# Peptides against a protein of PDB entry 3T7K: the designs that were tried, part 54

Target 1, 248 residues: chain A of PDB entry 3T7K
Amino acid sequence: KAEKILARFNELPNYDLKAVCTGCFHDGFNEVDIEILNQLGIKIFDNIKETDKLNCIFAPKILRTEKFLKSLSFEPLKFALKPEFIIDLLKQIHSKKDKLSQININLFDYEINGINESIISKTKLPTKVFERANIRCINLVNDIPGGVDTIGSVLKAHGIEKINVLRSKKCTFEDIIPNDVSKQENGGIFKYVLIVTKASQVKKFTKLINDRDKNETILIVEWNWCVESIFHLNVDFTSKKNVLYQKK

## One batch from the design tools (peptide; made by RFdiffusion4, then SolubleMPNN)

Design b2_p13_4_s4 (from b2_p13_4, 8 letters changed)
Fold by OpenDDE base, seed 5:
Structure b2_p13_4_s4 (fold): chain B 248 residues (1-248), chain A 13 residues (1-13)
Amino acid sequence: as target 1 above (248 residues)
Amino acid sequence: SKEEEIAKEINAD
């Protein structure tokens, strides 16, 4: 059926998209449309797997979903597109009225607002955003909204190697892991990095660390600090935004 | 879903 529909076109584009969707296409696609998209070099996956070499995200706007955040870790993310790309494409293909010899849909017309070329270009870097920031091991409180598994998965996608989950009410100093990064000549390294949700946790962890390991560097941030870092694909240590405690 | 919960955080900001 898809072949018959596409036979009216003299030339078919190859968009070369391996994509996931978030915030759109909840009902999926019918079999014919999936086949059409496949013939045009558009493959849509249900989940993110590294082996699939995903290069595209469909979303109506910038979202704080797992898929969207992880898409910024693609190697590279080639396109971040609005769902209207698919909608308009399929509409044109199914149109009986337009004697179109060629599909006239340009990917660049459907870019998600706020995902610019600067961001896209950073996805071509050989390192991940937190790797570049010398953050390898972090401590994450267990009561974080979204769950430690989801949050942890996003962080790992962006270069954090080890996530230590802290039971905030029961943890001691011995439960806190250091950020095991070799000192680079020109880079600030925080020995302890923590993501917390409450002011009480800041007080607790600051006290625990300072009492047992005095004069060490500490960075305590909110989840929003991570999100902003991901959205910009850059960690700005000069900003105090979403930083709850910092000891240099 | 966990993903939906994360998305809701945007609305809170």
Scores: peptide ipSAE 0.187, ipTM 0.758, DockQ to the pose 0.184
Fold by OpenDDE base, seed 2:
Structure b2_p13_4_s4 (fold): chain B 248 residues (1-248), chain A 13 residues (1-13)
Amino acid sequence: as target 1 above (248 residues)
Amino acid sequence: SKEEEIAKEINAD
């Protein structure tokens, strides 16, 4: 059926999209539409797997979902598109107007607001955002909203290698892991990096670290610090936004 | 729905 529908076009585009969706297409697609999309080089996956070499995200806007955040770690993310791309595409294809010899849909017209070429270009870099920031090992409190598994998965996708989960009420200094990164000549590293949710945790961890390992560098941030870093694919250490405690 | 759960935004208080 898909072939019959597409037969009216003399030329079909190949969009070459391997995509996931977030915040859209909750009901999925019917079999015919999936086949149509496949013939146009658009394959939509249910989940993110590295083996699928995903290069596209469909979302109505920038979202703080696991899929959206991870999409910015694609190698590269070629396109971040509004769902209207698919909607308009399918509408054109299903249209009864026999006079359409060509599909006239340009991917660039459907870019998600806020995901510009500058962001896309950074996904072509050989390193991940936290890797570039010299953050390899972090401490994460166990009571973080969203769960340590989800948060951890996102962070790992963006270059954090080790995530140490801290039991906030029971942890001691010995439970806190250092950020084991070799000092680069031109870049400072934080020995201790922590993601926390409460002011009481800041007080606790700063005390534990400062009492036992004096004069070491500490960075304590909120989850929003990570999110902003991901959305910009850049860590801005000059910004105090979402930073709860910093000792250089 | 499963999709709704997947699309749930991760927010911290």
Scores: peptide ipSAE 0.250, ipTM 0.778, DockQ to the pose 0.192
Fold by OpenDDE base, seed 4:
Structure b2_p13_4_s4 (fold): chain B 248 residues (1-248), chain A 13 residues (1-13)
Amino acid sequence: as target 1 above (248 residues)
Amino acid sequence: SKEEEIAKEINAD
């Protein structure tokens, strides 16, 4: 059926998209539309797997979803597109208009606001955002909204190798892991990096660390610090936004 | 809270 529908076009584009969707197409696509999209080089996956070599995200806007955040770790993310791309594409294909020479839909017209070429270009870098920031090992409190698994998965996608989950009420200094990164020139390396949710946790962890490991560098941030870093694919250590405690 | 908003969006996946 898809072949019959597409037969009215003299030429079909190959968009070469391997995509996931977030905040759109919750009901999925019917079999015919999936086949149509496949013929156009558009494959939509339900989940993110590294083996699929995903290069595209469909979303109505920038979202703080797992899929969206992880999409910025694609190697590379080629396109971040509004769902209207698919909608308009399928609409044109299903139209009863006479034989069209070609599909007239340009990917660049459907770019998600805020995901510009600068961001896309950074996904071509050989390193991930937190790797570039010399953050390899972090401590994450267990009561973080969204869950440690989801948050951890996002962070790992962006170059954090080790996530230590802290039981905030029971943890001791010995439970806190150092960020084991070799000192690079001009790069602020924090020995202890923590993501916390409450001011009380800041007080607790700063005390534990300062009492046992004096004069060490500490970075305590909110989840939003990570999100902003991901959205910009850059860590700005000069910004105090979403930083709860910093000791250089 | 901002955190709750993030959780909602994350959970919306």
Scores: peptide ipSAE 0.192, ipTM 0.704, DockQ to the pose 0.676
Fold by OpenDDE base, seed 3:
Structure b2_p13_4_s4 (fold): chain B 248 residues (1-248), chain A 13 residues (1-13)
Amino acid sequence: as target 1 above (248 residues)
Amino acid sequence: SKEEEIAKEINAD
């Protein structure tokens, strides 16, 4: 029993982690280890649900998985940790050494590379990254790798309210929705925002929009533009990376 | 392609 195993410690930490895992622990944990982790204030969930108030992710590195991308939308994300945290913790607990006063595992030693305090601090902001960027409604091509549902779910988690799926081969101008954001004085607001996969789509959509709605602002990006924005929890409109077409 | 890599990672959940 977990209680017997933990009895060798005089004091137990409470890590207060509600976590999901990605790119690690595919086989899960045995019942004893789950109980041990629970007693240490570590609860691991299979899926992301808002009601669970998740605050942690375990991953070996920054990944472009649904779970990882969504974890950056946690309110707040308190910890992004390498799986070695759990491994070392359980190893120490299962060790047959004499009675120890305390468990000596520091969370900060297991931080995922690239997820620093600056990123964590941004998850405490009252707004989501795309909300801050004045992107509310987007157009998404239907042939996007990963599928429109998964991609759409990630985007919604980060503040996009409406996702319009475009059938790239059959769509007309009337199928493209505007980004309905109130004119804020200081923001590069784009009337049309599109995520596309091919250069031919850029040519098609730019023509459709420019022919029918002249002089409007257009932003056409790749999925990588969104990913980078999420990883930094900031949209950099000065960067041309992953921007396929921009008209201010 | 970069797109294929992204799709693979997304599907790795």
Scores: peptide ipSAE 0.193, ipTM 0.705, DockQ to the pose 0.723

Design b2_p13_5_s1 (from b2_p13_5, 4 letters changed)
Fold by OpenDDE base, seed 4:
Structure b2_p13_5_s1 (fold): chain B 248 residues (1-248), chain A 13 residues (1-13)
Amino acid sequence: as target 1 above (248 residues)
Amino acid sequence: EADIDPSKYLQLE
């Protein structure tokens, strides 16, 4: 069926997209449309797997979903596109109009607002955003909305190697892991990095650390600190936004 | 699929 539909075109583009969708196409695609998309070099996957070498995200806008956040860790993310790309493409293909010589859909017309070339270019860097920021090991409170697995998975995709889950009510100083990174001369390395959800946790962890390791550097942040860092593919240590406690 | 925004639940004393 797809071949017959596509036979109306003299030339077919190869978009070379390996994509996931978020915030769109919840019902998926019918078999014919999947076949059409496949013939156009558009492969849509249900989940993110490193082996699939994903290079594209479809979303209506910047989202804070696991898929969207992880898409910014693709190597590289080639395209962040609005679902209208697929919609318009399929509409053109299914059009009863006479023989169209070519599919006239430009990917660049469907870019997600706020994901610019500067962001895309950073996905070509050999390092991940938190790796560049010298954040290798973090402490994450167990009561984080979204769950430690999801949040942890996003953070790992962006270069955090070790996520220590803290049971906020029961944890002691010994449960807090250091961010074990070699001091680079020019970068402020925080020995303890924590993502928390409550002011009481800030008080607790600052006390525990300062009482036992008085002179060490501490960074306690909200999840939004991570999100903003991901969205910009850059950690701004000069910003106090979403920083709950900082000791340099 | 839901947006993940744990910061919305930050309780400040």
Scores: peptide ipSAE 0.131, ipTM 0.744, DockQ to the pose 0.073
Fold by OpenDDE base, seed 2:
Structure b2_p13_5_s1 (fold): chain B 248 residues (1-248), chain A 13 residues (1-13)
Amino acid sequence: as target 1 above (248 residues)
Amino acid sequence: EADIDPSKYLQLE
């Protein structure tokens, strides 16, 4: 059926998209439309797997979903597109009126607002955003909204190797892991990095660390600090936004 | 899919 629909076009584009969708297409696509998209080099996957070598995300806007955040870790992310790309494409293909010799849809017209070429270019870097920031090991409180598994999975996708989950009520100093990075000549390396959800946790962890390891560097942040770092594919250590405690 | 936005909880303290 898809072949008969596409036979009216003299030339078919190959978009070479391996994509996931977030915040759109909840009902999926019918079998014919999936076949059409496949013939145009557009493959849509249900979930993110490293083996699929995903290079595209469809979303109506910048979202804070697991899929959206992880898409910025693709190697590279080639395109971040609005769902209207697929909608307009399928509409043009199913249109009986226009003897269109060619499909006239430009991918660049459907870029997600706020995902610019500067962000896309950073996904071509050989390192992940937190690797570049010298953050290898992080402490995460167990009561974080979204759950430690989801949050941890996003952080790992962006180069954090070890996620230590802290039981906020029962944790001691010995439960807090250091950020084990080799001292590089240039850059603020924090020995202790923590993501917390409450002011009481800031007070607790700062006391535990300062009482036992007085001279060490500490970074305590909100989850939004990580999100902003991911959205920009850069950690800005000069910004105090979403930083709850910092000792350099 | 839900957005992962815990920041709304910090403003309530």
Scores: peptide ipSAE 0.124, ipTM 0.732, DockQ to the pose 0.076
Fold by OpenDDE base, seed 5:
Structure b2_p13_5_s1 (fold): chain B 248 residues (1-248), chain A 13 residues (1-13)
Amino acid sequence: as target 1 above (248 residues)
Amino acid sequence: EADIDPSKYLQLE
């Protein structure tokens, strides 16, 4: 059926998209439309797997979903597109009225607002955002909204190697892991990096660390610190936004 | 898909 529908076009584009969707197309696509998209070089996946070499995300806007945040870790993210790209494409293809010899849909017209070329270009870097920031090992409180698995998965996609989950009510100093990064000559390395949800946790962890290791560097942040770092594909250590405690 | 927006729940007491 898809072949018959596409036969009216003398030339078919190859968009070369390997994509996931977030915040759109909840009902998926019918079999015919999937086949049409496949013939146009558009493959839509249900989940993010590294083996699929995903290069595209469909979303109506910048979102804080797992898929959206992880899409910024693609190698590279080539396109971040509005769902209207697919909608308009399929409408044109299914149109019986348009004597179109060619598909006239340019994917560049459907970019997600706020995902600019500067962000896209950073996805071509050989390192991940937290790797560049010398953050490899973090401590994450167990009561984080969204769950430690989801949050941890996003952080790992962006270069965190080890995530230590802290039971905030029962943890001791010995439960806190150091950020084991060799001192590079010019970069401030925090020995202890923690993501917390409450001011009481800041007080607790600051006390635990300072009582046992008074001279060490500490960074305690909110999840929003990570999100902002991901959205910019850069960690700004000069910003105090979403930083709850810092000891250099 | 859940929007991972913990900011809605961070009441800075």
Scores: peptide ipSAE 0.119, ipTM 0.733, DockQ to the pose 0.080
Fold by OpenDDE base, seed 1:
Structure b2_p13_5_s1 (fold): chain B 248 residues (1-248), chain A 13 residues (1-13)
Amino acid sequence: as target 1 above (248 residues)
Amino acid sequence: EADIDPSKYLQLE
């Protein structure tokens, strides 16, 4: 059925998109439309798997969903597109106007606002954002909104190797793991990196660390610090935004 | 699909 619909076009584009959707297309696509999209080189996946070599995200805007955040870890992310791309494409294809010999839809017209070429270019880097920032091991409080598994999965996608989950009320100093990164001479490595949700946790962890491991470097941040770092694909250690405690 | 926005929680304490 898709072939019959597409037969009216003399040339079909190959968009070469392997995509996930977030914040759009909750009802999915009908079988015919999936076949049409497949013939145009557009494959939509339900979930992110490394084996699928995903290169595209569909979303109405920048979102803080797991899929959106992970899409910025694609190698590379080629396109971040609004769902209107698919909508307009399918509308054009289903249009019975006999005279359309070509599909005239440009991917660049459907870019998600705020995901520019500078961000896209950083997804081509051989390293992940937190890897570049020398953040390898983090401590994550167990009461984080979104859950430790989801948050942890996003952080791992962006280069964090080890996530230690802290039971905020019961944890001791011995439960806190160091960020095991070799001290480079140029002073930017935090021995302890923690993501917390409450001011009480800041007080607790700063006390525990300072009492037992004096003069060590500490970075305590909110989840938003990680999100902003992901959205920019860069960690700005000069920014105090979303930093709750810092000891250099 | 959950929007992971923990920022809503920090303003409440």
Scores: peptide ipSAE 0.121, ipTM 0.731, DockQ to the pose 0.079

Design b2_p13_5_s2 (from b2_p13_5 with S1E Y2A N7S)
Fold by OpenDDE base, seed 2:
Structure b2_p13_5_s2 (fold): chain B 248 residues (1-248), chain A 13 residues (1-13)
Amino acid sequence: as target 1 above (248 residues)
Amino acid sequence: EADIDPSKDLQLE
């Protein structure tokens, strides 16, 4: 069926998209439309797998979903597109107007607001955002909204190698892991990096660390600090936004 | 699919 529908076009674009969707297309696509998209070089996957070499995200806007956040770790993310791209594409293809020799849809017209070429260009870097920030090992409280597995998976996608889950009520100093990064000469490395949800956790962890390791550097942040860092594909250590405690 | 933290619309400055 798809071949018959596409046969009216003299030339078909090859978009070369391997995509996931988030915040759109909840009902999926019918078999014919999937076949059409596949013939146009658009493959939509249900889940993110590294083996699929995903290069595209469909979303109506910037979202704080696992898929959206992980899409910014694609190597590279070629396109972040609004679902209207697919909608308009399929509309043109299904249109009875016999006179369309070519599909006239430009991917660049469907970019998600706020995901510009500066962000896209950073996904071509050989390193991940937290890797560039010298954040390798973090401590994550167990009561974080979204769950430690989801949050941890996003953080790992962005270059955090080790995530230590802290049981906030029962943890001791010995449960806190250091950020084991070789001192590169020119960057402030935090020995202890923690993602917390409550002011009581800040007080607890600050006390535990300072009582046992008084001279060490500490960074305690909210999840939003990580999200902002991901959305910008850059860690701004000069910003106090979403930083709960910092000791240099 | 739900946002991990739906309460915070991140306006990209």
Scores: peptide ipSAE 0.088, ipTM 0.740, DockQ to the pose 0.106
Fold by OpenDDE base, seed 4:
Structure b2_p13_5_s2 (fold): chain B 248 residues (1-248), chain A 13 residues (1-13)
Amino acid sequence: as target 1 above (248 residues)
Amino acid sequence: EADIDPSKDLQLE
């Protein structure tokens, strides 16, 4: 069926998209439309797998979903597109109007607002955002909204190698892992990096660390600090936004 | 698919 529909076009574009969708296309696509998209070099996956070499995200806007956040870790993310691209594409293809010799849809017209070329260019870097920030090992409280698995998966996608889950009520100093990174000359390396949800956790962890490991560097942040870092593909250590405690 | 921590609006600087 797809072949018959596409036979009216003299030339078909190859978009070379390996994509996931978030915040759109919840009902998926029918078999014919999937076949059409496949013939146009658009392959949509249900889940993110490293083996699939995903290069595209479809979303109506910047979202805080696992898929969206992870899409910024693609190597590279080639396109972040609004779902209207697919909608308009399929609409044009299914249109019975006269012999459209060509599909006239430009990917660049469907860019997600806020995902600009500067962001896309950073996905071509050989390192991940937290790797560049010298954050290898973090401590994550177990009561984080979204769950430690989801949050941890996003953080790992962005270059955090080790996630230590802290049982906030029961943890001791010995449960807190150091961020084991070799001191690079110009980057503020924090020995202890923690993502917390409550002010009480800040008080607890700062006390535990300062009592046992005096004069060490500590960074305690909210999840939003990570999100902003991901959205910008850059960690700004000069910003106090979403930083709950910092000791240099 | 739900946003992670949807209680906080996205503030793009």
Scores: peptide ipSAE 0.079, ipTM 0.740, DockQ to the pose 0.103
Fold by OpenDDE base, seed 5:
Structure b2_p13_5_s2 (fold): chain B 248 residues (1-248), chain A 13 residues (1-13)
Amino acid sequence: as target 1 above (248 residues)
Amino acid sequence: EADIDPSKDLQLE
């Protein structure tokens, strides 16, 4: 069926997209449209897997979904596109009126606002954002909104190797893991990195660490610190935004 | 898919 629909075009583009969708296309696509998209080099996946070598995301805008945040870890993310790309493409293909010899849809016209070439270019770097920031091991409180599994999965996609989940009410100093990074000559390394949700947790963890390891460096942040770092694909250690406690 | 924190439309400054 798809072949017969596409036979009216003299040339078919190959978009070379391996994509996931977030905040759009909740009902999916019919079989014919999936076949059409596949013939145009557009493959849509339900979930993110590293083996699929995903290079594209469809979303109406910047979102804080797991898929959107993880898409910024693609190697590289080639395109972040509005769903209107697919809608307009399929509309043009199904149009009986337009004796179009060619499909006239440009990917660059459908870029998500705020995902610019500077962000896209950083996805070509050989390292992940938290790896570049010398953050390998973090402590995450168990009461974080979104759940430790989802948050942890996003953080791992962005180069955090180890996530230690802290039971905030019961944890002791011995439950807190250090950020085990070799001192590189020119980088601020925090020995203890923690993501927390409450001011009471800041007080607790600061006390636990300072009482047992008083001279060590500590970074305590909100989840938004991680999100901002992901959206910019850069950690700004000069910013106090979303930093709850810092000891250098 | 649930937004992890739907309350904050982070406008990328």
Scores: peptide ipSAE 0.080, ipTM 0.739, DockQ to the pose 0.094
Fold by OpenDDE base, seed 1:
Order: sequence, then structure tokens, then C-alpha cells
Structure b2_p13_5_s2 (fold): chain B 248 residues (1-248), chain A 13 residues (1-13)
Amino acid sequence: as target 1 above (248 residues)
Amino acid sequence: EADIDPSKDLQLE
């Protein structure tokens, strides 16, 4: 059925998209439309798997979903597109009136606002954002909204190797893991990195660390610090935004 | 899909 619909076009583009969707297409696509998209080189996946070599995200805007945040870790992310790309494409293909010999839809007209070429270019780097920032091991409080598994999965996609989950009420100093990175001569490496949700946790963890390891560097941040770092594909250590405690 | 917006403004506590 898809072949018959597409037979009216002399040439078919190959978009070479391996995509996930977030904040759009909740009802999915019918079988015919999936076949059409597949013939145009557009493959839509339900979940992110490294083996699928995903290169595209569909979303109406920048979102803080797991899929959107992880899409910025694709190698590379080629396109971040509005769902209107698919909608307009399918409309053009199903149109009986237009004796269109060609599909006239440009991917660049459907870019998500705020995901520019500067962001896309950073996804071509051989390193992940937190890897570049020398953040390999973090401590994450267990009461974080969104859950430790989801947040941990996003952080791992962006180069954090080890996530230690802290039981905020019961944890001791011995439960806190160091960020095991080689001391670079120029400083700027934090021995302890923590993501917390409450001011009381800042007080607790700063006390625990300073009482037992007084001379060490500490970074305590909100989840928003991680999100902003992901959205920019850069960690700005000069910014105090979303930093709750910093000891250099 | 849940928007992972944990942004309870920690400044409000």
C-alpha cells in the first residue's frame, strides 16, 4: 500500500533518520505511514538503545524528558526536529491534488528552537559533557524527583560512570564516594560531587565531608545544574546557577 | 512522558 502511494513521486528522498519521539506522537503511526516513513529512510524507535545508532529526536520544543536529555548524547545528534516535519511530509505524500514529482520538505525548516548548530556540533566530540568536566563519580540522593534510575540513566549517557545513591536520612561519611579522577595540575577537579534536593541535605553532606575530609573540594548542585549542562553540552564552573555549595 | 522537572526552587525552603 505504501509503495502505491509513493509511486507518484519520481524521486524519493532518503532522510537517514533514526529517531525517537518525546512530547509528540503519543498515538503512534498507522502501519501505512510507518511503511512510508521507512521507505523515506525515517525509522522511529520506541526506546533509546545504543545499538540502534540513533541520530534524531522529534519534540515540539526543548523538553526535560529522559529521551530528550539522552538525545543530546547521541553520536552525533544530526537533527532535533519538530513533529510538524512528519506531519507535513505525510500530508504531502497523501495529497491527491498535487502532481508533485518530488517531496519538497527541508529538514532545516523544522529545527527545534534552541537546538542550534553549535549544540549539534558538540555532539560530534569524542567525549561526553561530564567527562570533559572531569565528573566520573557522583553522589545522588535517593529522594530525587524523577527517580534515581531515570536520572542516573541520563547522567550515564552523558559520561558519568558511577552513580552512588545516598539514603539522605541514614547516610554517613563512609557512604559518600569520591569522584575518582586523576588530579590535574591546574586544579578544578571536585573530589566530592553531589546532586541534592533540599537545603538540609547540603548542610548534612557539607558537615559530614568537612568533619572527616576538611581539605577536599566539594560540589553540591541541583538537578537543574545537570540539565543546563546537558542543554549547553558544556559545564560552566564559573556559573553559580543551581550550585548549592562549592568548595575549591 | 514525565518531564523530569525537579525544580522545586530550593530557595523557597
Scores: peptide ipSAE 0.087, ipTM 0.717, DockQ to the pose 0.071

